# Peptides against a protein of PDB entry 6UG1, part 132

Target 1, 304 residues: chain A of PDB entry 6UG1
Amino acid sequence: SNEERKRRKYFHMLYLVCLMVHGFIRNEWINSKRLSRKLSNLVPEKVFELLHPQKDEELPLRSTRKLLDGLKKCMELWQKHWKITKKYDNVGLYMRTWKEIEMSANNKRKFKTLKRSDFLRAVSKGHGDPDISVQGFVAMLRACNVNARLIMSCQPPDFTNMKIDTSLNGNNAYKDMVKYPIFWCEVWDKFSKKWITVDPVNLKTIEQVRLHSKLAPKGVACCERNMLRYVIAYDRKYGCRDVTRRYAQWMNSKVRKRRITKDDFGEKWFRKVITALHHRKRTKIDDYEDQYFFQRDESEGIPD
Target 2, 301 residues: chain A of PDB entry 6UG1 as posed
Amino acid sequence: SNEERKRRKYFHMLYLVCLMVHGFIRNEWINSKRLSRKLSNLVPEKVFELLHPQKDEELPLRSTRKLLDGLKKCMELWQKHWKITKKYDNEGLYMRTWKEIEMSANNKRKFKTLKRSDFLRAVSKGHGDPDISVQGFVAMLRACNVNARLIMSCQPPDFTNMKIDTSLNAYKDMVKYPIFWCEVWDKFSKKWITVDPVNLKTIEQVRLHSKLAPKGVACCERNMLRYVIAYDRKYGCRDVTRRYAQWMNSKVRKRRITKDDFGEKWFRKVITALHHRKRTKIDDYEDQYFFRRDESEGIPD

## One batch from the design tools (peptide; made by RFdiffusion4, then SolubleMPNN)

Design b2_p20_7_s3 (from b2_p20_7, 10 letters changed)
Fold by OpenDDE base, seed 2:
Formats: sequence, structure tokens, C-alpha cells
Structure b2_p20_7_s3 (fold): chain B 304 residues (1-304), chain A 20 residues (1-20)
Amino acid sequence: as target 1 above (304 residues)
Amino acid sequence: DELRKLIEELYEYFEKNLLH
């Protein structure tokens, strides 16, 4: 019905705000000074120097290569620190079906909210789920004065799915769900004027995204619970930015149709949500990023 | 501040009602 369409749209909007607030809170927690002091001790001086290379005036690419080597070594150090990767208790922050949402509303499960103190202890011990691990990795890079962002792929229920039964028809295998991450890292490269993508936990990869990312979900089974729609970046200065354009090859042709921003009302609403979570002034880094997104929109063209 | 409190309340509501 038209009523159910409206209900699913509004529920999607509410769920999206809650996810974005979750990302904001976790980004605040990883800025803990106590955690920073502890995590900086994991990084030896030689690796710190690679994270902060001098500018090579002849070949800026040499400086980028040093930074990439430093980031690789930080991933290796992080793997040594992280002792226990817990499975998600259910689907974590992956996408739920409408049926699962309706069923969960009836189950008053007493869930214990993860307190800030428990999170900081989990990161400090190296015991937690993959999301906590990624968040801790971002904290370690920030402890080394690296301009690292927490990235969150927000997975609200698909309001464009109007099926009554929205149960997953496929093999709802945990392996297919967790094949691609929900959280990852970006690092600012001051030499190339670009963000470097870092997945320290899931794919264990570093990439300089041009047209597409390895972190973008591929295949039907993987996309059932991980649909690339809202990739939100949280920086060390409490900036909040939509960076979906970086990771979406087909933003205009495919991704936009699955977003609340497909219409003018949704676009204006989503801009208000971003603005409410963005707690810093604009910088030259934002100018370079917006220029890159513009070039990516032009290069995608109109879908044939 | 009031904004922080509101964000924490929304976070707790989310964890309690939407993560399970």
C-alpha cells in the first residue's frame, strides 16, 4: 500500500539517524586521551617516521610510498595487538530485513548497552568484534598524529523493498554477510591530496580509490545485508561527511535510487542530518575532496 | 551539554531497540 511505503520510508530515516549517531558516538570514544596514550606505545619510532615522511619536492610519490609502508606496518602491529575477534551476536550493524525488524519489536530482549568504559577496555585489551577492532585501529593512527577518519557504511532497511515477506531467500550465511566490512579507515595523504582507504581487519587492504573500491560489496549474497548506500566519514575534529561517491562506481545510475536522497525532500532532510553531526569548520581538505567527487560525477556520465 | 545528552539517549535507544 501507499501507507506501508510511507511507513518503511520513515522507519528507514529513523534507523539511518540512529546508525549515524552510533558512528558519531564511537568516533568521540576513540578520541579518548587515555586510550591514545596507551595505543601510541604500540607504534615504534621507525614506523612513526614512515607515517610522517618529509615532502619529497622532486617526486611527491616517494613520500606517499613511505606513508603507505607506515600504514602497512601499523596494520601488522594492530594484528599483533588484537587477540580475540568476537563474532557478532546476531547481524551486528549489517542490514536487517523488514520481517526481522517486525519480529524484534516483539522481543523485549534486555540488551546491555556497551558503555564507553567497556569499549575502551575492549580496545585496550584487543578483545572485541571487528567493528571495535577497526575503531581501535583509527584510534591508534590518531594517537600517532595521523589524520585518520572512521568510515561507516550505514545499513538501514531497504525502503525500496515493498515485499510483504522480506525474509532472505538466499543462504543467509554469516560468511557472506561479513565478507565486506561495515567500518573501515581513511587516512589523508597530504602529498597526493587524496584520502587513502584502509581496511585493517576484514580484507586487510590499503587502496587509493580511483573509480572503484575493493570494499564495495559484490554479488547477490553479500549485498543482502551490505548494500552500499550511505558511507559516512567521521574525522578527529568531529567532522561528518557523506563519502559514498568514493566507493560507489555507479552513484547516479544505481546507488541514488536506493537512498533517501533520491527526491528533493529526502536530500534536504539528509543534509540537515549531516549538518547536525558536523561540528567543525570547512578546510582545504574538504575542497580537494569535493573536487574529486565532482570529477567522479562527471566521469560517471549519464547511464546509457 | 544538552546536545550530547540527546545524542547519548538516542544511542542508548538505538542499541536497546534496533541492534537486537
Scores: peptide ipSAE 0.028, ipTM 0.660, DockQ to the pose 0.829
Fold by OpenDDE base, seed 5:
Structure b2_p20_7_s3 (fold): chain B 304 residues (1-304), chain A 20 residues (1-20)
Amino acid sequence: as target 1 above (304 residues)
Amino acid sequence: DELRKLIEELYEYFEKNLLH
């Protein structure tokens, strides 16, 4: 019905705000001074120096290479720190079906919310789910004075799916779900004036994204619970930015159709949400990023 | 809090468009 279409659109909007607020809260928790002091001790001086290379005036690319090597070594150090990777309870923060949402309303499941103290203990011990692990990795980089962002791929239910039964069948459903991350890291490269993408936990990869990312879900089964629609960046200064354009090869032709921002109302509303979560002044880094997004939009063109 | 106001605006918009 038209009513059910409205209901799903509105529920998607509410769920998206809740996810974006969750990302904001986790970003605040990883700024803990107590956690920072503990995590800085995981990084030896030689690795710290690689994270903070001098500017090579002859070849700035040499400085970027040192930073990339430092980030690789930080990923290796983080793997040694992380002792226990817990599986997600059910689907974690991956996309739920409409049927799962309806059934969850009927189930008096006591949602155990992770408290800040429990999160800080989990990161400090190296015990938790992949999301806690990524968030802890961002905290370690921030403890080393690296300009690292927490990235969250927000997975609200698909308001464009009007099927009543949205049950997902498949024995490999969990494996396909967790194939691509929901959380990752970005690091500012001051030499190239670009964000470096870092997945320390899932794919264990470092990328300088130009046209596509390895973190973008591929294949029908992987996209069922992980649709790249809302990739939100949370920085160390409580900035909040939509960085979906970096990871979406086909933003205009495919991704936009699945976003609330497909219409003017949704665009205006989503800008209000971003503004409400953005707690810092604009910087030259934002100008370089917006210029990159503009160039990526022009290069994609208008879909036929 | 701007976020609280935004959630309240959303809730009012839901009430107005789904409950009426």
Scores: peptide ipSAE 0.027, ipTM 0.703, DockQ to the pose 0.078
Fold by OpenDDE base, seed 4:
Structure b2_p20_7_s3 (fold): chain B 304 residues (1-304), chain A 20 residues (1-20)
Amino acid sequence: as target 1 above (304 residues)
Amino acid sequence: DELRKLIEELYEYFEKNLLH
């Protein structure tokens, strides 16, 4: 019905706000001074120096290469620190079906929320799910004075899916779900004036995204629980930015149609949500990023 | 506070447009 379409749209909006607030809270927890002191000790001086290369005036690319090598070594150090990767309880923060949401509403199970103290202990011990691991990696880079962002691919239920019964086929569903990450890292390269993408846990890759990312889900099975629609960046100064344009090859032709921002009401509403979560002043880094997004929008063109 | 207001506005809009 038209009512059910409206209900799913509003529930999607509510769920999206809750996910974005969750990302904000986790980003605040990453800024823990106690955690920072502990995680800085994991990074030896030689790796710290690679993270903070001098500017090569002749060839700025040499400085970027040092930073990339430093980030690679940080990923290796993080793998040594992380002892136990727990599976997600159920689907974690991956996309739920409408049926799963309805069944969950009937189930008054008190979910035990992870407290800040439990999170800090988990990161400190190297014991937790992949999301906690990525968040801890961002904390380690921030402890080394690196301008690292926490990235979250928000997975609200698909309000464009009007099917009632999405029986997900059981056994391969978890492998396909976790094939691509929900959380990752970005690091500011002050030499190239670009964000570097880092997935320390899932694909264990460093990428300088130009037109497409390896982190963008591909194939029908992977997109059932991980649909790239809302990629939100949380920085060390409590900035919040929509960075979906970096990871979406086809923002205008494909991704926009599945976002709340497909209409003027949704665009205005989503901008208010971003503004409410953005707790810092604009910087020159934001100008370079917006220029990159503009160029990416022009290069995609208007969909036919 | 601003985020709370946005959530409240969303709930009010939901109640007004889907419960009636």
Scores: peptide ipSAE 0.028, ipTM 0.705, DockQ to the pose 0.076
Fold by OpenDDE base, seed 1:
Structure b2_p20_7_s3 (fold): chain B 304 residues (1-304), chain A 20 residues (1-20)
Amino acid sequence: as target 1 above (304 residues)
Amino acid sequence: DELRKLIEELYEYFEKNLLH
């Protein structure tokens, strides 16, 4: 019905705000001074120097290579620190079906919310789910004075799916779900004027994204619970930015159709949500990023 | 504060347009 279409749209909007607020809160928690002091001790001086290379005036690419090597070593150090990777309870922050949402509304399950103190302890001990691990990695880089962003791929229920039964069948459903991350890191390269993508936990990869990312879900089974629609970046200064354009090859032709921003009402509403979560002034880094997004939109073209 | 207002506006909009 038209009513069910409206219901799913508004429930998607509410769920999206809750996810974006969750990302904001986790980004605040990883700015903990107590956590920073502990995590800085994991990074040797030689690795710190690689994270902060001098500008090579002859070949700026040499400085980028040092930064990339420093980030690789930080991933290795993080793997040594992280002792226990817990499985997600149920589907974690991956996308729920409409049937799962309806069933959960009937179940007064007291979800045990992770407190800030428990999170900080989990990161410090190296015990937690993959999301906590990624968030802790961002905290470690920030502790080394690296301009690292927490990235969250927000997975609200698909308001474009009007099927009544959306049950997902399959023995490998969990493996397919966790094949691609929900959280990752970006690091600012001041030499190339670009964000470097870092997945320290899942794919254990570092990317300089040009047209597409390895972090973008591929295949039907992986996309059932992980649809690239809302990739939100949270920086150390409480900036909030939509960076979906970086990771979406087909933003205009495919991704936009599955976003609330497909219409003017949804675009204006989503801008208000971003603005409410964006607590810093604009910088030259934002200018370089917007120029990159513009060039990516021009290179994709307008879908016919 | 602004985020709370946005959530409240969404809730009111949901209540007025979908629960009635």
Scores: peptide ipSAE 0.027, ipTM 0.703, DockQ to the pose 0.084

Design b2_p20_7_s4 (from b2_p20_7, 11 letters changed)
Fold by OpenDDE base, seed 4:
Order: C-alpha cells, then structure tokens, then sequence
Structure b2_p20_7_s4 (fold): chain B 304 residues (1-304), chain A 20 residues (1-20)
C-alpha cells in the first residue's frame, strides 16, 4: 500500500539517524585520552616518522609513499595487537530485512548495549568484533597524531524494497555478509590533498580511490546485507560528512535512487541530520574534498 | 544539544507519522 511505503520510508529515516548517532558516539569513544596513551605505545618511532614525513619539495609523491608505508606498517602492528576477532552477534550493523525488523519488535529481547568502559577494554586487549577492531585502529592512528577518520557505511533497511517476505535463505549468508566491511578508516594525505582509504581488518588494503573502491560491495549476495548508500565520515574534531560519492561509482544513476536524498524533502532532511552531527568549522580539507566530489559528479554525467 | 533537539523532533515526527 501507499501507507506501507510511507511507513518503510520513515522507519528507514529513523533507523539511519540511530546508525549515524551510533557512529558519532563510537567516534567520541575512540578519542579517549587513556586509550590514546596505550595505543601510541604500539607504534615504534621509526613508524611514527613514516606517518609524519617531511614534504619533499622536488617530488611530493615521495612523501605520500612514506605515509603509505607507515600506514602499511601500522596495519601489521594492529594485526599483532588484535588477538581475538569475534563473530558478530547475529548480523551486527549489517542491513536487516523488513521481516527481521517486524520479528524483533515482537521479541522483548534485552539487547546488552556495549558500554564505553567495555569498548575501551576490548580495544585495549585486542578482543572484539571487526567493527571494534577498525575503531581501535582509527584510535591508534589518532594517538599518533594522524588525521584519521572513522568511516561507517550505514545500513538502514531498504525502503525501496516493497516485498513482504524478505527472508534470506542460505548457509553462506554470513560469509557473503562479512565479505565487505561496514567500518573502515580514511587518512588525510596533506601532500596529494586527498583522503587515503584504509581497511585494516577485512580486506587489509590501502587505496587511493579515484573511480571505484575495493570496499564497495559487488554481487547480489553481498549486497543483500551491505548496500553502499550512506558512507559517513567522523573525524577527530567531531566533523561529520557524507563521503558516499568517493565509494559510489554510480552515485547519480544507481545509488541516489536507494537513498532518502532522492527527493528534495529527503535531501533537506538528511542535510539537517549531517549538520546536527557536524561539530566543527569548515576547513580547507573540506574544500578539497568537495571539489573532488564535484569532479566525480561531472565525470559520471547525468543518467539517461 | 542540537543533536538532542534533532532526535526529539525526529522522534515526535515519526511518532506522529508511524502511529497514524
């Protein structure tokens, strides 16, 4: 019905806000001074120097290469620190079906909310799910004074899916779900004036995204619980930015149709949510990023 | 906070639109 379409749209909006607030809270937790002091000790001086290269005035690319090598070594150090990767409880923060949402509303299951103290202990011990691990990696980079962002791919239920039964049948559903991450890192390269993408846990990759990312889900089975729609960046200064354009090859033709921002109402609403989560002034980094997004929109063209 | 105000407004909006 038209009513069920409205209900799913509004529930999607509420769920999206809850996810974005969750990302904001996790971004505050990883700014813990106690955690920072502990995690900085994992990074040797030689690796710290690679993270903070001098500008090569002759060839700025040499400085970027040092930063990339430093980030690679940080990923290796993080793998040594992380002892136990727990499976997600159920589907974690991956996308739920409408049926799973309805069934969960009927079940008064007291979900045990992870407290800040438990999170900090988990990161400090190297024991937790992949999301906690990525968040801890961002904390380690921030402890080394790196301008690292926490990235969250928000997975609200698909309001464009009007099927009643969306039950996912299959034993491989978990493997397909976790094939691509929900959380990752971005690091500012002050030499190239670009964000570097870092997945320290899942794909264990570093990339300079131009047209497409390796982190973008591909294939039907992987996209059932992980649709690239709302990639939100949380920085160390409590900035909040939509960075979906970086990771979406087909933002205008495909991704926009599955976002609340497909219409003027949704765009204005989503802008209010971003503004409420954005607790810093604009910087030149934001100008370079917006210019990059503009160029990406022009290069994609208008969909036919 | 501004966030708390937004969450409250969104809750009120969704309560109105999801319950009617």
Amino acid sequence: as target 1 above (304 residues)
Amino acid sequence: SELEKLIKQLYEFFEEKLLH
Scores: peptide ipSAE 0.025, ipTM 0.663, DockQ to the pose 0.101
Fold by OpenDDE base, seed 1:
Structure b2_p20_7_s4 (fold): chain B 304 residues (1-304), chain A 20 residues (1-20)
Amino acid sequence: as target 1 above (304 residues)
Amino acid sequence: SELEKLIKQLYEFFEEKLLH
């Protein structure tokens, strides 16, 4: 019905805000000074120097290569620190079906909310789910004075799916779900004027994204619970930015149709949500990023 | 906060549009 379409749209909007607020709160927790002091001790001086290379005036690419090597070594150090990767309880922050949402409304399951103290302890011990691990990795880089962002791929229920029964078929549903991350890291390269993508936990990869990312879900089974629609960046100064354009090859033709921002009302509403979560002034880094997004929009073209 | 105001406006909007 038209009513069910409205209900799903509004529930998607509420769910999206709850996810974006969750990302904001986790970004505050990883700014903990107590955690920072503990995590800085994991990074040897030689690795710290690679994270902070001098500007090579002859070849700026040499400085970027040092930073990339430093980030690789930080991923290796993080793997040594992280002792226990827990499975997600149920589907974690991956996308739920409409049926799962309706069934959960009937089940008064007390979700055990992870407290800030428990999170900080989990990161410090190296015990937790992949999301806690990525968040801890961002905290370690921030402890080393690296300009690292927490990235969250927000997975609200698909308001464009009007099917009642979306039974997800298959014994491999969990493996397909966790094939791509929900959380990752970005690091500012001051030499190339670009964000470097870092997945320290899932794919264990570093990327300089041009047209596509390895972190973008591919294949029907992987996209059932992980649709790239809302990739939100949280920086160390409580900045909040939509960075979906970096990771979406087909932003205009495919991704936009599945976002609340497909219409003018949804665009204006989503801008208000971003503004409410964005607690810093604009910087030259934001100018370089917006210029990159503009060039990506021009290179994709307008869908016919 | 601005976030709390936005959350409140969202709840009020959802109560008005989904419960009526």
Scores: peptide ipSAE 0.024, ipTM 0.653, DockQ to the pose 0.093
Fold by OpenDDE base, seed 2:
Formats: structure tokens, sequence, C-alpha cells
Structure b2_p20_7_s4 (fold): chain B 304 residues (1-304), chain A 20 residues (1-20)
């Protein structure tokens, strides 16, 4: 019905705000000075020097290569630190079906919210789910004075799915779900004026995204619980930015149709949510990023 | 702030009701 369509749209909006707030709070927690002091000790001086190369005036690419090598070594150090990767309880922050949401609403189970103290202990010990591990990796890079962002792919229920039953039954459902990450890292390269994408936990990859990312879900089974729609970046200064354009090859033709921002009302609403979570002044880094997004929109063109 | 209080309440509600 039209009423069910409205209900699903509004529930999607509420769920999206809750996810974005979750990302904001986790980004605040990883700025802990106590955690920073502990995690900086994991990085040897030689690796710290690679993270902070001198500018090569002849070939800036040499400085970028040193930074990439430093980031690779940081991923290796992080794997040594992380002792226990827990499975997600149920589906974690992956996308729920409408049926799962309706069933959960009837469940009076009191769950214990993960407290800040428990999170900081989990990261310090190297025990937790993949999301906690990625968040801890961002904290380690920030402890080394690297301009690292926490990236979150927000997975609200699909308000464009009007099926009554959306239950997902499959033997490999968990493997397909976790094939691509929900959280990852971006690092600012001051030499190339670009963000470097780092997945330290899931795909264990570093990439300089031009047109497509390895982190973008591919295949029907993987996209059932992980639809690339809202990729939100949280920086060390409490900036909040929509970076979906970086990871979406087909932003205009495909991704926009699945976002609340498909219409003017949704665009204005989503801009208000971003503005409410953005707690810093604009910088030249934001100018370079917006220019890159503009060039990507022009290069995609208008979908035929 | 009142906003930070509201954000925390929404987070707690979300963790308790929507993540599990």
Amino acid sequence: as target 1 above (304 residues)
Amino acid sequence: SELEKLIKQLYEFFEEKLLH
C-alpha cells in the first residue's frame, strides 16, 4: 500500500540516523587519549617515519610510496596485536530484512549496550568483532598523528523493497554477508591530495580509489545484506562527510535510486543530518575531496 | 548538551532494539 511505502521510508530514515549516530559515537571513543598512548607503542620509530615521509620535490609519488609502505606495516602490526576476532552476533550492522525488523520489535530481550570502557578494553586487548578491530586500527593511526578517518557503510533496511516477506534463507548467508566490510579506514595523502582507502581486517587491502573500489559489494548474495548506499566518513576533528561517491561506480544511475536523497525532500533532510553530525570548520582537504567528487559525477554522466 | 544526551539515548535504544 501507499501507507506501507511511507512507513518503510520513515523507518529507513530513523534507522539511518541511528546508524550515523553510532558511527559518530565510535569515532569519539577512538579519540581516547588513554587508548592513543597505548596504541602508539605498537608502532616502531621506523614505521612512524614511513607514515611521515619528507616531501620529495622532484617526485611526490616517492613520498606517497613511503606512506603506503608505512600503512602496510601498520596493517601487519595490527594483525599481530589483534588476538581474537569474534563473529558478529546475528547480522551485526549489516542490513536487516523488513521481516527481521518486525520480529525484533516483538522481542523484549534486554541487550547490554557496549559501554565506552568495554570498547576501550576490547581494543587494548585485541579482542572483539571486525568493526571494533577496524575502529581500533583507526585509533592506532591517529595515535601516530596520521589523518585517518573512520568510514562506515550504513545499512538501513531497503525502503524501495516492497515485498511482504523479505526473509533471507541460505547456508552461506553469513559468509556472503561478511565478504565485504561495513567499517574501514581512509588516510589523507598530503602529497597526491587524495584519500587512501585501507581495509585492515576484512580484505586486508590498501587502494587509491579512482573509479571503483574493491570494498564495493559485488554479486546478488553479498548485496542482500550489504548495499553500498551511505558511506559516511568520520574524521579525528569530528567532521562528518558523505563519501559514497568515492566507492559508488554508478552513483547517478544505480545508487541514488536506493537512497533517501533520490528526491528533493530526502536530499534536504539528509543534508540536515550530516550538518548536525559535522562539528568542524571546512578545510582545503574538503575542497580537494569535493573537486574529486565533482569530476566523478561529470565522468559518470547522466544515465541514459 | 541536550543534543549529546539525545544522541546517547538514541544510540542506546538502537543498540538494544535494532542491533540484536
Scores: peptide ipSAE 0.027, ipTM 0.660, DockQ to the pose 0.809
Fold by OpenDDE base, seed 3:
Structure b2_p20_7_s4 (fold): chain B 304 residues (1-304), chain A 20 residues (1-20)
Amino acid sequence: as target 1 above (304 residues)
Amino acid sequence: SELEKLIKQLYEFFEEKLLH
């Protein structure tokens, strides 16, 4: 019905706000001074120097290469620190079906909410799910004075899906679900004036995204619980930015149609949510990022 | 906060649109 379509749209909006607030809270927790002091000790001086290369005036690319090598070594150090990767309880923060949402309303499962103290202990011990591990990696880079962002791919239910029964095939569903991450890292390269993408846990990759990312879900089965629609960046100064354009090859033709921002009402609403979560002044880094997004929009063109 | 104002406005909007 038209009523059920409206209900699903509004529920999607509410769910999206809850996810974005969750990302904001986790970004605050990883700024813990106690955690920072502990995690800085995981990074040897030689690796710290690679993270903070001098500007090469002859070839700025040499400075970027040193930073990339430092980030690679940080991923290796993080893998040694992380002792236990827990499976997600159910689907974690991956996308739920409408049927799963309706069934969850009937089953009052006591979800144990992870407290700040439990999170800090989990990161400090190297015990937790992949999301906690990525969040801890961002905390380690921030402890080394690296301008690292926490990235969250928000997975609200698909308000464009009006099907009642999507029977997700059970056994392969978990492997396909976790094939691509929900959380990752971005690091500012002050030499190239670009964000570097880092997945320390899932794909264990470092990328300088040009047109597409390896972190973008591919294939029907992977997209059932991980649909790239809302990629939100949280920085160390409590900045909040929509960075979906970086990871979406087909932002205008495909991704926009599945976002609340497909219409002017949704765009204005979503801008209010971002503004409410953005607690810093604009910087030259934001100007370089917006220029890159503009160039990516021009290069995609307007879909016919 | 601006976030609390936004959450309140969203609640009022959803109450108006989902309960009526």
Scores: peptide ipSAE 0.025, ipTM 0.659, DockQ to the pose 0.086

Design b2_p20_8_s1 (from b2_p20_8, 12 letters changed)
Fold by OpenDDE base, seed 3:
Structure b2_p20_8_s1 (fold): chain B 304 residues (1-304), chain A 20 residues (1-20)
Amino acid sequence: as target 1 above (304 residues)
Amino acid sequence: DLFSEEELKELAELLDKILA
């Protein structure tokens, strides 16, 4: 019905705000000074030097290569620190079906929210789910004075899916779900004037995204619980930016149709949410990023 | 500001209920 379509749209909007707020709160928690002091001790001086290379005026690419090597070594150090990777309880922050949401509304399960103190302890001990691990990795890089962002792929229920029963009966449902991450890291490369994508936990990859990312979900089974629609970046200065354009090959042709921003009302609403979560002044880094997004939009073109 | 810290907390709690 038209009423059910409206209900699903509004529920998607509410759920999206809740997810974006969750990302904001986790980004505040990883800025903990106490945690920073502990995590900085995981990074030896030689690795710290690679993270902060001198600018090579002759060949800036040499400086980028040092940074990439430093980030690789940081991923290796992080794997040694992380002792226990817990499975997600249920589906974690992956996308729920409408049926699962309706069933959960009836189930008064006292979800024990992870408190800030418990999160900081989990990161410090190296015990937790993959999301906590990624968030801790971002904290470690920030402790080394690296301009690292927490990236969150927000997975609100699909308001464009009007099917009543979307039961995911696949034996490999969990494996397919966790094939691609929900959280990852971006690091600012001051030499190339680009963000470097880092997945320290899931795919264990570092990439300089040009047209497509390895982190973008591919295949029907993986996209059932992980649709690339809202990739939000949280920086160390409490900036909040939509970076979906980086990871979406087909932003205009495919991704936009699955976003609330497909219409003027949704665009204005979503811009208000981003503005409310963006607590810093604009920087030259934002100018370079916006220029990159503009070039990507021009290169994709308008779908015929 | 669109969302106060209290509203953000309520939304987070609501999310936790939805995710539960």
Scores: peptide ipSAE 0.027, ipTM 0.678, DockQ to the pose 0.711
Fold by OpenDDE base, seed 4:
Structure b2_p20_8_s1 (fold): chain B 304 residues (1-304), chain A 20 residues (1-20)
Amino acid sequence: as target 1 above (304 residues)
Amino acid sequence: DLFSEEELKELAELLDKILA
């Protein structure tokens, strides 16, 4: 019905706000001074120097290469620190079906919210799910004075899916779900004027995204619980930015149709949510990023 | 600030209920 379509749209909006607020809270938690002091001790001086290379005036690419090598070594150090990767409880922050949401609303199960103290302990011990691990990695980079962003791929229920039963039956459902991450890191490269993408936990990859990312879900089974729609970046200064354009190859043709921002009302609403979570002034980094997104929109063109 | 710490907590709790 038209009413059910409206209900799913509004529920999607509410769910999206809750997810974005969750990302904001986790971004605040990883700014903990106590955690920062502990995690900085994991990074040797030689690796710290690689994270902060001098500008090579002859070949700026040499400075970028040092930064990339420093980030690779940080990933290796993080793997040594992390002792236990727990499976997600149920589906974690991956996308739920409408049926699963309805069933959960009926289940009076008191979900135990992870407290800040428990999170900080988990990161400090190296015990937790992949999301906690990624968030801790961002905290370690920030502890080394790296301009690292927490990236969250928000997975609200698909308001474009009008099917009543979307039960996902299959023994491999968990493996397909976790094939691609929900959380990752971006690091500002001041030499190339670009964000470097870092997945320290799932794919264990570093990339400089030009047209496509390895972190973008591919294949039907993987996309059932991980649809690239709202990739939100949280920086160390409590900035909040939509960076979906970086990771979406087909933003205009495919991704936009599945976003609340498909219409002017949704665009204005979503801009209000971003503005609400953005607690810093605009910087030259934002200008370079917006220019990159503009060029990506022009290069994709209008879908035929 | 568009969200107080209290509102953020309530929204996080709401998220946990929705994700339950």
Scores: peptide ipSAE 0.027, ipTM 0.680, DockQ to the pose 0.704; fails the geometry check
Fold by OpenDDE base, seed 5:
Structure b2_p20_8_s1 (fold): chain B 304 residues (1-304), chain A 20 residues (1-20)
Amino acid sequence: as target 1 above (304 residues)
Amino acid sequence: DLFSEEELKELAELLDKILA
């Protein structure tokens, strides 16, 4: 019905705000001074120097290569620190079906909210789920004065799915779900004027995204619980930016149709949410990023 | 700010209910 369509749209909006606020809170917890002091000790001086290369005026690419090597070594150090990767409880922050949401609303299960103190302890010990691990990795890079962003792929329920029964049938449902991450890292390369994508936990990859990312979910089974729609970046200065354009090959033709921003009302609403979570002044980094997104929109074209 | 501390708590509680 039209009423059920409106209900699902509204619930999607509420769920999206809750997820984006969760990302904001986790980003604040990452900025813990106590955690920063502990995590900086994991990074040897030689690796710190690679993270902060001198500018090569002749060939800026040499400086970028040093930074990439430093980030690779940081991933290796992080793997040594992280002792226990816990499985997600249920589906974690992956996308739920409408049926699962309706069933959950009826079940008075007390969700155990992870407290800030428990999070800091988990990161410090190297014991937790993959999301806590990624968040801790971002904290380690920030402790080394690297301009690292926490990236969150927000997975609200699909308001475009009007099926009553959205039960997911499949023996490999968990493996397919966790094939691609929900959280990852971006690092600013001041030499190339680009963001470097880092997945330290799931795919264990570093990439400079041009047109395609390895982190973008592919295949029907993987996309059931992980649809790339709202990729939100949280920086160390409490900036909040929509970076979906980086990771979406087909933003205009495919991704936009599944976003609240498909219409003017949804676009204005979503801009208000981003603005509310953006607690810093604009910088030249934002200008370079917006220019990159503009070029990507022009290159994709408008779908016929 | 669009979210007061109280609104953030409410949203966190809503998130917990949604994630339960």
Scores: peptide ipSAE 0.026, ipTM 0.679, DockQ to the pose 0.682
Fold by OpenDDE base, seed 1:
Structure b2_p20_8_s1 (fold): chain B 304 residues (1-304), chain A 20 residues (1-20)
Amino acid sequence: as target 1 above (304 residues)
Amino acid sequence: DLFSEEELKELAELLDKILA
């Protein structure tokens, strides 16, 4: 019905705000001074030096290579630190079906919220789910004075799916779900003037995204619970930015149709949400990023 | 349902006001 379509749209909006606020809160928690002091001790001086290379005036690419090597070593150090990767309870922050939402509404399940103290302890011990692990990795890089962002792929229910029964069947549903991450890291490369993508936990990869990312879900089964629609970046200064354009190959042709920003009302509303979560002044880094997004929009073109 | 369409609309409008 038209009523159900509106209900799903409004529920999607509410759910999206809740997810974005969750990302904001986690980004605040990883700025903990107590955690920073503990995590800085995981990084030896030689690795710290690689994270902070001198500018090579002859070949700036050499400096980028040192940074990439430093980030690789940080991923290795992080894997040594992380002792226990817990499975998600149910689907974690992956996309729920409408049926699951309706069923959860009827079931007064007490969601046990993770407290800040428990989060900090989990990161410090290296015990937790993949999201906690990624968030801890970002905290470690920030502890080393690296300009690292927490990236969150927000998975609100698909308001464009009007099917009543959206049940997902299959023994491999969890494996397909976790094939791609919900959280990852970006690191600012001051030499190339680009964000470097780092997935320390899931794919264990570092990439300089040009046209496509390895972190973008591919295949029907993976996309059932992980649709690339709202990739939000949270920086160390409480900046909040939509970086979906980096990871979406087909932003204009495919991704936009699945976003609340498909219409002017949704675009204005979503801008208000971003603005409310963005607690810093604009920087030259934002200018370089916006220029890159502009070039990506021009290169994709308008969908026929 | 946890919320009617009307309740969800009111919540969305409230969020829009808070974010304004």
Scores: peptide ipSAE 0.029, ipTM 0.681, DockQ to the pose 0.050

